Peptides against a protein of PDB entry 5TDY. Designs and how they scored, part 9

Target 1, 88 residues: chain A of PDB entry 5TDY
Amino acid sequence: EKKIDGRRKAAVLLVALGPEKAAQVMKHLDEETVEQLVVEIANIGRVTPEEKKQVLEEFLSLAKAKEMISEGGIEYAKKVLEKAFGPE

## One batch from the design tools (peptide; made by RFdiffusion4, then SolubleMPNN)

Design b1_p10_3_s4 (from b1_p10_3, 5 letters changed)
Fold by OpenDDE base, seed 1:
Structure b1_p10_3_s4 (fold): chain B 88 residues (1-88), chain A 10 residues (1-10)
Amino acid sequence: as target 1 above (88 residues)
Amino acid sequence: DELFLKLVFL
């Protein structure tokens, strides 16, 4: 398993969500954070299936952990996975 | 992994 740069992981996740959902997510972030993410997305280049899977699996793991202390973690993770790997 | 965590927890 190749270690992915932390900043790149964020870009991979947003790209995996697709432009529509990514835009909705970014509306919940401050301007400085959005600017940082835009830079990473602009320089993402090619995303391998392996990177995409790795990032989404880490996201799922963290979302499951969040579900233990707040509502919606598992459902949120499910929606992301469906958009990333679902029918297209 | 600050950016990534921000996306996860919003």
Scores: peptide ipSAE 0.488, ipTM 0.902, DockQ to the pose 0.696
Fold by OpenDDE base, seed 4:
Structure b1_p10_3_s4 (fold): chain B 88 residues (1-88), chain A 10 residues (1-10)
Amino acid sequence: as target 1 above (88 residues)
Amino acid sequence: DELFLKLVFL
């Protein structure tokens, strides 16, 4: 397992979602955050299957934890996983 | 991990 830069994890997650869904997600963020994310995506280069799996598993874990106190986390995580690993 | 956390807990 390779340690992934924290900022890179965000870019990997958004790229895994695809441009359409990534754009929808970013509409809920402040302008400064969006600009930061765009920069990270622009510099992402290539994402390995291992990185994608690692990031999505961490995302799923955190989303499940969020679901303990707020609704929607697990369903959001499932949607991300479907985009990244579902039939294509 | 600030950017990542913002996405996770959106």
Scores: peptide ipSAE 0.486, ipTM 0.902, DockQ to the pose 0.701
Fold by OpenDDE base, seed 3:
Structure b1_p10_3_s4 (fold): chain B 88 residues (1-88), chain A 10 residues (1-10)
Amino acid sequence: as target 1 above (88 residues)
Amino acid sequence: DELFLKLVFL
């Protein structure tokens, strides 16, 4: 698999959620972080199926690990996967 | 991967 730039991974994840849900997620972040994310999203360009799959798999793995520390990790991962691979 | 981790853990 091709190594993906760290900041690009964030943009891919947010775009997969769609603008409305992405906005809701970003409400939980500090202003500086939001500004950085918006820049990355603006410059995302084309996302390959391989990149999308890779990012979502990494997110899912981390979300599962997070659930062992705090509640809601699996539910968050589920929402992302639904937007990416679920029915339209 | 700081931005990505922030999204994962909010």
Scores: peptide ipSAE 0.513, ipTM 0.910, DockQ to the pose 0.705
Fold by OpenDDE base, seed 2:
Structure b1_p10_3_s4 (fold): chain B 88 residues (1-88), chain A 10 residues (1-10)
Amino acid sequence: as target 1 above (88 residues)
Amino acid sequence: DELFLKLVFL
């Protein structure tokens, strides 16, 4: 496994979701955060299958951890993964 | 990992 820059992880996640879904996600963030994310996406270059897998797995892990103390983590993770890897 | 965490925990 290769360590992925924290900022890059965010860009990889959004790109994995696709432009439409990524846009919907960013609508829930403040302007400054969106601007930061857009910069990262603009500079993402190529995303390897390995990076995508690593980022999505980390997302899933964090969502599962959150589920232990709050509702919705597992379901949210499933939805993101379905959009990222689904046959769409 | 601030940006990433913000996405994970909207």
Scores: peptide ipSAE 0.518, ipTM 0.910, DockQ to the pose 0.706

Design b1_p10_4_s1 (from b1_p10_4 with Y2L D8E)
Fold by OpenDDE base, seed 2:
Structure b1_p10_4_s1 (fold): chain B 88 residues (1-88), chain A 10 residues (1-10)
Amino acid sequence: as target 1 above (88 residues)
Amino acid sequence: DLFEKVVEAI
């Protein structure tokens, strides 16, 4: 699989969350980081199914590693994000 | 990276 730039992955995730949730997330980031993310979101263009898959998988991996979710919560989180990405 | 920062901010 192709490696996706971290900035690209961040943009894909934020777009998937939707504008309201994305805004809430960005409230917890510094201005410089927000500026970078806004640029990436503005230039996101087309998101491929492969990109969506990779972002979802890496999100779940990181969330677990950072103890944001338990193993039992992974499937639930996956379903939420899949719905956020929309049907393919 | 930016992705990690976003994930941590969720």
Scores: peptide ipSAE 0.714, ipTM 0.951, DockQ to the pose 0.776
Fold by OpenDDE base, seed 4:
Structure b1_p10_4_s1 (fold): chain B 88 residues (1-88), chain A 10 residues (1-10)
Amino acid sequence: as target 1 above (88 residues)
Amino acid sequence: DLFEKVVEAI
């Protein structure tokens, strides 16, 4: 299992959210951070199934740790995100 | 890291 750097994971997540929601998220970030993310998104290339899996798992872990979602909402969030990372 | 920043902004 290959380690993915934070910038790569961020780009994968934002692409999975779609352009509209990704833009809304980035509105809450500082300009320098947004610029870094845009570069990573522009150069995202192919996202492997393994990368998608790792990003999803780490997202859920962080969201839980930050209490962004309830314990009971983890399974639901997982299903929603799996669809976002699923086939087009 | 950058990923954590993005997650927190969601």
Scores: peptide ipSAE 0.707, ipTM 0.950, DockQ to the pose 0.780
Fold by OpenDDE base, seed 5:
Structure b1_p10_4_s1 (fold): chain B 88 residues (1-88), chain A 10 residues (1-10)
Amino acid sequence: as target 1 above (88 residues)
Amino acid sequence: DLFEKVVEAI
């Protein structure tokens, strides 16, 4: 397993969400943060299936820790996110 | 980090 930088994880997540949803998310971020994210997205290059899997698992773990999703909703969230992170 | 910021913004 290869550790992924937080900046790269953010880029992978935003790309997986698609342009419309990614744009909506970035509306809630400050200008400097958006600029950083744009740079990471521009340099994302190839995202491996392993990276997608790692980002998905870390997302779910973090979302659970912040009580964004209930334990009962994690499996459902996995299904939704797996589709989003799937092949484009 | 940036990942956490994005997650919290969703």
Scores: peptide ipSAE 0.701, ipTM 0.951, DockQ to the pose 0.756
Fold by OpenDDE base, seed 1:
Structure b1_p10_4_s1 (fold): chain B 88 residues (1-88), chain A 10 residues (1-10)
Amino acid sequence: as target 1 above (88 residues)
Amino acid sequence: DLFEKVVEAI
């Protein structure tokens, strides 16, 4: 398992969400942060299945820690997000 | 980091 840079993980997540949802997220961020993310997204290249898996797992971990999702909703959230990360 | 910021903004 290789460590992924935080900027890379952010770009992977935003791309997986799709342009509409990604835009909704980024409009809540400061301008400097958005600029950093746009650069990273522009240079994302290929995203490996391993990266997708790591990003998903870390997202769920952070979301749970921040009480964004309940313990009982973890498995449901996994399925929803896995579908979003899948091929279009 | 940027990932945490994005997650918090969701």
Scores: peptide ipSAE 0.707, ipTM 0.950, DockQ to the pose 0.783

Design b1_p10_4_s2 (from b1_p10_4 with Y2L)
Fold by OpenDDE base, seed 1:
Structure b1_p10_4_s2 (fold): chain B 88 residues (1-88), chain A 10 residues (1-10)
Amino acid sequence: as target 1 above (88 residues)
Amino acid sequence: DLFEKVVDAI
């Protein structure tokens, strides 16, 4: 298993979410953070199936932890996974 | 890191 840089993971997740959901997320971030993300997305290149799986599994883990203090975390995570891995 | 910030924003 290859370690993925945090910036790379962020870009992979946002791309996996799709443009609509990615935009919703970025609306909650400051301008500097958004600029960093845009650069990473612009340079994302090829995303391997292994990277995608690894990032989404880590996302799911963090989302479950987040739900302990906020509503909808697990359900949202399930929606993300469905988008990324479900039949389209 | 940037990934954690994105996840936290969700």
Scores: peptide ipSAE 0.707, ipTM 0.953, DockQ to the pose 0.783
Fold by OpenDDE base, seed 4:
Structure b1_p10_4_s2 (fold): chain B 88 residues (1-88), chain A 10 residues (1-10)
Amino acid sequence: as target 1 above (88 residues)
Amino acid sequence: DLFEKVVDAI
């Protein structure tokens, strides 16, 4: 597998979520972070199936870790994944 | 990293 940097992975995830959900997420981030994300999203280009797979897998891993401190987090994360990467 | 920040914000 090719390593994907965090900025690229973030852009892939946000694009997969769609503009409305992505906007909701970014409302919880500081302005500097949002600016960085917008740049990455604007320059995302083509997202390969392999990139989608890698982002999905790492998202699940991080969501599971978050579940340790947030009840219902993993269940919500699974729903997000379904929307972002599920069948069309 | 930036990805972790985004995931944490979801």
Scores: peptide ipSAE 0.707, ipTM 0.952, DockQ to the pose 0.847
Fold by OpenDDE base, seed 5:
Structure b1_p10_4_s2 (fold): chain B 88 residues (1-88), chain A 10 residues (1-10)
Amino acid sequence: as target 1 above (88 residues)
Amino acid sequence: DLFEKVVDAI
């Protein structure tokens, strides 16, 4: 298992969400952060199944933690996982 | 980091 930089993890997650949902998420971020994310997405290259799995597992873990104080986190995480690992 | 920011925005 390779350690993945946070910038790359962000890009992998956003790509996994798809363009529409990724855009919705980015609307809640400041302009500088969005610019950084766009750069990372543009340079993402190939994402291995292992990287994708690692990122989504960490996302799920964080979503579970968030669910403790904010409803909907786990439900959204499930949707992301379905999109990422489901048929396409 | 950027990942945490994205997750927080979700």
Scores: peptide ipSAE 0.709, ipTM 0.954, DockQ to the pose 0.821
Fold by OpenDDE base, seed 3:
Structure b1_p10_4_s2 (fold): chain B 88 residues (1-88), chain A 10 residues (1-10)
Amino acid sequence: as target 1 above (88 residues)
Amino acid sequence: DLFEKVVDAI
């Protein structure tokens, strides 16, 4: 699999969350980081199936490692992201 | 990186 830039992965995830939820997440980030993310989102273009797969896998891995979500929460997150990254 | 920052913010 091709390595994806962290900025690109961040943009993919935020777009998948939708504008309202993405905005809520960005409120917890510093101004410089938000500006970088906005640029990446504006230039996201098309997201490939491989990018979707890699972002989903790494997100779930990080979320679980940080104990951010329970086992049930992981399943919920997986369903949400599968819907977001599912076939068009 | 930016991805880790975003995930940490969720």
Scores: peptide ipSAE 0.703, ipTM 0.952, DockQ to the pose 0.791

Design b1_p10_4_s3 (from b1_p10_4 with Y2L E4Q)
Fold by OpenDDE base, seed 4:
Structure b1_p10_4_s3 (fold): chain B 88 residues (1-88), chain A 10 residues (1-10)
Amino acid sequence: as target 1 above (88 residues)
Amino acid sequence: DLFQKVVDAI
């Protein structure tokens, strides 16, 4: 598997979530971070199925880790993945 | 990194 940098992973995840969910996420980020993300999304180009799978699996892993200190994270993560992996 | 920031925001 090819390593994907964090900037690209962020863009892949946000695009996979769709514009509505991506917008909801970015509402909770500072302006500078949002600007960085917009640049990465604008330059995302082609996202391979392999990249998408890799990013979403890592997201799920990190979300499960977050559940260790918060409630509802695992269930939310599953819903996000269902939306992102949905029928294509 | 940006990925972690996005994950933390979800």
Scores: peptide ipSAE 0.691, ipTM 0.954, DockQ to the pose 0.835
Fold by OpenDDE base, seed 5:
Structure b1_p10_4_s3 (fold): chain B 88 residues (1-88), chain A 10 residues (1-10)
Amino acid sequence: as target 1 above (88 residues)
Amino acid sequence: DLFQKVVDAI
């Protein structure tokens, strides 16, 4: 698998979450971070299915590794994965 | 790392 830059991974994840959820996430970030993310999203270009899969799988892995993340958060992550690669 | 920051915010 091709290594993906952390900035690009962030953009891919936010786009995968959709505009509403992405906005909610950004509310919890500082302005400088938000600006960086907006730039990355604006320059995201084409996201391959492989990239999306890698990012979402890594997200799910990190979420599970964080014992502090609620089961609801994990379930949401799983739903995002299912929506991304189920009907797709 | 931006990705980790986003993950932490979810």
Scores: peptide ipSAE 0.698, ipTM 0.955, DockQ to the pose 0.776
Fold by OpenDDE base, seed 3:
Structure b1_p10_4_s3 (fold): chain B 88 residues (1-88), chain A 10 residues (1-10)
Amino acid sequence: as target 1 above (88 residues)
Amino acid sequence: DLFQKVVDAI
């Protein structure tokens, strides 16, 4: 697998969530971070299936590793993965 | 990095 820049990983994840959910997530971030993310999303271009798979697998791994994430959070992460690999 | 910040916000 190719190493993906952290900025691009963030953009890929947010796009995968969809605009409504991505907006909700961004409301919990500082203004400077949001501005950076908007730039990355605007320049995301094409996301390969390999990139999407890699980013979402890392997301799920990080979510499971956090002791403070509830079972509901883990289930949400699984749904994100399903959306990524499901039929389009 | 940006990715970690987004993950922490979800």
Scores: peptide ipSAE 0.704, ipTM 0.956, DockQ to the pose 0.773
Fold by OpenDDE base, seed 1:
Structure b1_p10_4_s3 (fold): chain B 88 residues (1-88), chain A 10 residues (1-10)
Amino acid sequence: as target 1 above (88 residues)
Amino acid sequence: DLFQKVVDAI
C-alpha cells in the first residue's frame, strides 16, 4: 500500500465524485480551502485504480465513524463506492 | 488535513 498525501487524497475523492457533486461539496468549504483543492485537482495528473480504491475505502471508513452524528453519510459513501467500482 | 476537510463537508 502506497501512502497518499492528504491533499492528493482530497483531489482524488472530488474527481471521483464528479464535477456536480464535487461542486456541492466545495460550496461548504471556505475560500482558502477551495483554492487549495482547485490547485490540487489541476495538478492531479493520472489517478491509478489503486489510488482511487484506497481513497474511496478510506472515505467510507471515515464516513462510518461519523454515522451517528451525520445521517445519510454511510449511505452516501456506499453509493459512491458502488458507482465507482460497480458495473456501470 | 485537506482530505478530512472534504470528508467533513460531505
Scores: peptide ipSAE 0.694, ipTM 0.954, DockQ to the pose 0.804

Design b1_p10_4_s4 (from b1_p10_4 with D1S Y2L)
Fold by OpenDDE base, seed 1:
Structure b1_p10_4_s4 (fold): chain B 88 residues (1-88), chain A 10 residues (1-10)
Amino acid sequence: as target 1 above (88 residues)
Amino acid sequence: SLFEKVVDAI
């Protein structure tokens, strides 16, 4: 299993979320952070199935932890997984 | 990390 840096993981997750959800997330971030993310997304290139799986698994773990203090975390995680791996 | 910031913003 190859280690992925935080910058690339962020780009992979945002792309997996889709443009609508990605935009909603970035609306809650400062300009500098958004700029960094845009650069990473622009240079994302090819995302391997392994990378996507690793990123989404880590996201799920963090989302479940977030649910302990915020409602909707687990439900949102399920929606992300459906978007990324759904048969659609 | 950027990843953690993104997840935290969700």
Scores: peptide ipSAE 0.695, ipTM 0.952, DockQ to the pose 0.776
Fold by OpenDDE base, seed 3:
Structure b1_p10_4_s4 (fold): chain B 88 residues (1-88), chain A 10 residues (1-10)
Amino acid sequence: as target 1 above (88 residues)
Amino acid sequence: SLFEKVVDAI
């Protein structure tokens, strides 16, 4: 398993969410953080299946640990999974 | 990390 830095993982997740959802998330971040993320997104290139898998697994782990996934939150998580692993 | 910040902001 190849190690992916936090900047790369963040870009992968935001792109998977789509531009509208990504914008909503970034509204809650400081300006410096947003600028860093925009740079990473602009240079994301191709995301490998391995990267998608690692990012979503860690996302789900962190989300569950923060009790962000409720019965209704499961549907949101499934949509993120579908965008990342579904047909393009 | 940036990833953790993004997840926390969702």
Scores: peptide ipSAE 0.693, ipTM 0.950, DockQ to the pose 0.785
Fold by OpenDDE base, seed 4:
Formats: C-alpha cells, sequence, structure tokens
Structure b1_p10_4_s4 (fold): chain B 88 residues (1-88), chain A 10 residues (1-10)
C-alpha cells in the first residue's frame, strides 16, 4: 500500500465532497489552512483508484471514531462517496 | 495532518 500524505488526502476528500460542501467545510478552518488546501486541490492532478479507496476508508474510519454519523450513516456516506469519486 | 483537520471540520 502506497503512503499518501495528509495534504493530498485532504484534497482528494474535498474534491469528492463537491465544491459547495467543500466550501462550507473550509469556512470552519483558519485562513492559512484554507490557503494550503486550495493549493493542494488546484494541483491534485490524477487520482488513482487506489488513492480514492485509501482516502475513503480512512475518512470513514475517522468519521466513525468521532461519532460524526450513525452506523447506518457511515454506510450511506460510503455509497455517496463512492458515487462521487465516479466510475473507473 | 491537513486531512485530519478537514475531517474534524466536517
Amino acid sequence: as target 1 above (88 residues)
Amino acid sequence: SLFEKVVDAI
């Protein structure tokens, strides 16, 4: 398994959320962090299927750990993100 | 990491 740095993982996730939701999330972050994220998104380039899978799995793991959504919500979120990442 | 910060902000 290839290691992905946190900057790239963040960009992949935000792109998957879509521009509107990504913007809402970034409104809760400080200016410096937002600037970093914008740069990473702008330079995201190609995202491999392996990267998408890794980011999705880690997101769901962290979201569950934070009790962000119910168990059923996690499964739903997985389906939504899989759709958002698009077919290969 | 930036990733963790983003997830925390969701």
Scores: peptide ipSAE 0.693, ipTM 0.952, DockQ to the pose 0.793
Fold by OpenDDE base, seed 5:
Structure b1_p10_4_s4 (fold): chain B 88 residues (1-88), chain A 10 residues (1-10)
Amino acid sequence: as target 1 above (88 residues)
Amino acid sequence: SLFEKVVDAI
């Protein structure tokens, strides 16, 4: 298992969300962060199945943690997983 | 990290 840095993980997750949802998420971030993310997405290259799995698993874990103090985290995580691993 | 920021924004 290869360790993935936070920058690449962010790009992988946003790509997995799709352009519309990714854009919606980025609207809640500051301009500098968005700029960084756009650069990372532009340079993402090929995402291996292993990377995608690792990122989404970590995302799910964090979403579950967020669900402890807010609603919708687990449900949204499931939606993302369905998008990422569902039929193409 | 950027990843944590993105997840926090979701």
Scores: peptide ipSAE 0.700, ipTM 0.954, DockQ to the pose 0.815

Design b1_p10_5_s1 (from b1_p10_5, 4 letters changed)
Fold by OpenDDE base, seed 3:
Structure b1_p10_5_s1 (fold): chain B 88 residues (1-88), chain A 10 residues (1-10)
Amino acid sequence: as target 1 above (88 residues)
Amino acid sequence: DEMFEKVVNT
């Protein structure tokens, strides 16, 4: 597993959410952070499946730890990952 | 790291 830059992780997550949901997230952040995120998103380039998987797994882990997911667990996390990387 | 945490805590 390759270590991913923290700023890049944030950009990968926001791109994965799509523009509508990403906008809803960013409107709750401070102005300086938003400006930094926009720069990172603009320069994200190609996101590998491995990077996307790592970022989403860490996001799910943090969300669960912060009790943001009420009915989480291994099976729920598995379903989320399958949706993210399943067949198109 | 800090930026990622801010996004998660939104």
Scores: peptide ipSAE 0.413, ipTM 0.890, DockQ to the pose 0.634
Fold by OpenDDE base, seed 4:
Structure b1_p10_5_s1 (fold): chain B 88 residues (1-88), chain A 10 residues (1-10)
Amino acid sequence: as target 1 above (88 residues)
Amino acid sequence: DEMFEKVVNT
């Protein structure tokens, strides 16, 4: 796996969430951070399936660690990611 | 990774 720049990870995640959910997330961030994220999103270019998988898996791992989601939810989400972006 | 962490912690 290739190491992904942190700023790029954020952009990949927000793009993956879609514009509505991404907007809701950004409403809770400071103006400077939002501006930086917009730049990263604008320059995201092509996102590979592998890159998207890495970012989403890390997100889910962090969300679990922060008790933001239930264990059942995280396991289900991992399965969804595997089906969508995992090895064939 | 600060930017990513900020997004996750929202």
Scores: peptide ipSAE 0.349, ipTM 0.865, DockQ to the pose 0.669
Fold by OpenDDE base, seed 1:
Parts: structure tokens; sequence; C-alpha cells
Structure b1_p10_5_s1 (fold): chain B 88 residues (1-88), chain A 10 residues (1-10)
């Protein structure tokens, strides 16, 4: 498993969410953070399936820890991610 | 990973 820079992880997540949801998230961030994220997104280049899967799994883990996602759905969500982005 | 944490905590 490759270590991903924190700024890159944020950019990967926002790109994965799509422009509509990403914009909604960024409305709640301070101006300095938004400027930094825009730069990272603009220079993101190619996102590998491995990076995308890794970032989404970490996001789900953190969201669970912060009780942002119900306990009943987290394991199912992990399975969905594995099916979507894991090896065939 | 401060930036990533900020996004998650939005």
Amino acid sequence: as target 1 above (88 residues)
Amino acid sequence: DEMFEKVVNT
C-alpha cells in the first residue's frame, strides 16, 4: 500500500464525489483551505483505481469513527467499494 | 493530513 500525501487525498476525495457534491463540501471550508484544494485538484493528474479505493476506504473509516455513518451500513459500504474498485 | 481531515469534518 502506497502512502498518499494528505493534500492529495483531499483532492482525490473531492474529485471522486463529483463537482456538485465537492462544491457543497467546499462551501463549509475557510478561504485559505479552498485555495489550497483548488490548486491540488487542478494538478491532480491521473488518479489510479488503487488510490481512489484507498482514499474512499479511509474516508469511510473516519466517517464511522465520527459517527457520520450509521454502524449498520459501514460494512456493506466497504463491500460495495471492494466490488467497484477492487480486482475483478 | 490536516487538509483531508478538514474535508471529512465538513
Scores: peptide ipSAE 0.372, ipTM 0.877, DockQ to the pose 0.675
Fold by OpenDDE base, seed 5:
Structure b1_p10_5_s1 (fold): chain B 88 residues (1-88), chain A 10 residues (1-10)
Amino acid sequence: as target 1 above (88 residues)
Amino acid sequence: DEMFEKVVNT
């Protein structure tokens, strides 16, 4: 696995969520962070399947750690990611 | 990583 820049990870996640969900997320962020994210999203360029999978897996891991979603949901989502994007 | 954490914590 290649280490992904933190700002890029955020941009990849938001792009992966789609414009409607990404916009909803950004409404809960401070102005400065939104400005930074917009720049990162604008310059995201090509996102590889490997990057997308890596970012989503990390997101799910963090969500699980913070008990934001059920473990069953996390495990299922991981399986979906594996089927959709293949092994790293 | 900080920006990513901010997004996750929304």
Scores: peptide ipSAE 0.346, ipTM 0.863, DockQ to the pose 0.704

Design b1_p10_5_s2 (from b1_p10_5, 4 letters changed)
Fold by OpenDDE base, seed 5:
Structure b1_p10_5_s2 (fold): chain B 88 residues (1-88), chain A 10 residues (1-10)
Amino acid sequence: as target 1 above (88 residues)
Amino acid sequence: DELFEKVVNT
């Protein structure tokens, strides 16, 4: 695995969520944070399947750690992630 | 990572 820049992770996640969901997320953030995210998204360029998978896996890991999702759910979600965002 | 955490915690 290649280490992804921290700021880039956020952009990759939001792009992976799609424009509608990303917009919904950003509505709950302060304006300074939104500005930062917009800059990162604007400069994201190409997102490889490997990057997308890596970021989403980290997201799921953090969500599990914060008990935002069930343990059973995260394991299933990882399988779904492999199918949806694997090599293409 | 801070920016990523903010998104995750939304």
Scores: peptide ipSAE 0.363, ipTM 0.871, DockQ to the pose 0.639
Fold by OpenDDE base, seed 3:
Structure b1_p10_5_s2 (fold): chain B 88 residues (1-88), chain A 10 residues (1-10)
Amino acid sequence: as target 1 above (88 residues)
Amino acid sequence: DELFEKVVNT
């Protein structure tokens, strides 16, 4: 497992969410943070399946640890991963 | 790290 740059992780997550959901997230952040995120997104280049998987797994882990996900954590995690990497 | 945490905590 390759270490991902901390700033890059945020960009990968936002790109994975799609433009509409990413916009909903960023409108609740301060101006300086938004500017930093936009720069990272603009310079994201190619995202490998491995990077996307690592970032989403870390996101789900943190969300669960912060009690953002209810009891059905395992089933929810499965759905997210299947939607992220499953057939279009 | 910091940016990622801010996104997660939104």
Scores: peptide ipSAE 0.407, ipTM 0.887, DockQ to the pose 0.616
Fold by OpenDDE base, seed 1:
Structure b1_p10_5_s2 (fold): chain B 88 residues (1-88), chain A 10 residues (1-10)
Amino acid sequence: as target 1 above (88 residues)
Amino acid sequence: DELFEKVVNT
């Protein structure tokens, strides 16, 4: 798999969430962080399905590690991601 | 990455 720039990962995640959910996330961030994210989003260009899948999988992994997502649902979520963004 | 982590921890 291709290595994704860390700053780009944040932009990919926010774009993947959609504008409403992304805005909700950004409400809780400081001004400097918001400015950085806006720059990355503005320059994101095209997001490949592979990048989107990779970033979402990393997000789920981190969320699990931080106990933000219950253990019972994480494997199901991974399967959903594979079905939605993996190869047909 | 710090930026990605900040988004995740929101």
Scores: peptide ipSAE 0.390, ipTM 0.883, DockQ to the pose 0.617
Fold by OpenDDE base, seed 4:
Structure b1_p10_5_s2 (fold): chain B 88 residues (1-88), chain A 10 residues (1-10)
Amino acid sequence: as target 1 above (88 residues)
Amino acid sequence: DELFEKVVNT
């Protein structure tokens, strides 16, 4: 498992969310932060399935730790990620 | 990373 640059993680997450959801996220951020995110997204290049899995798993872990989502939801989401991007 | 954290906390 390769370590992902911190700034790149944000871009990977937003790209994974899709443009509509990413836009909704950015509406709640300050202009400077949005500009930084746009730069990272613009320079994202190719995202590997492994990167996407790593970032999404970290996101879900953090969301759980912050009690943003239920345990049932996090478990389900992990299963979805495993099915989509995990080992065959 | 602060950028990632800001996205997560949105």
Scores: peptide ipSAE 0.368, ipTM 0.873, DockQ to the pose 0.608

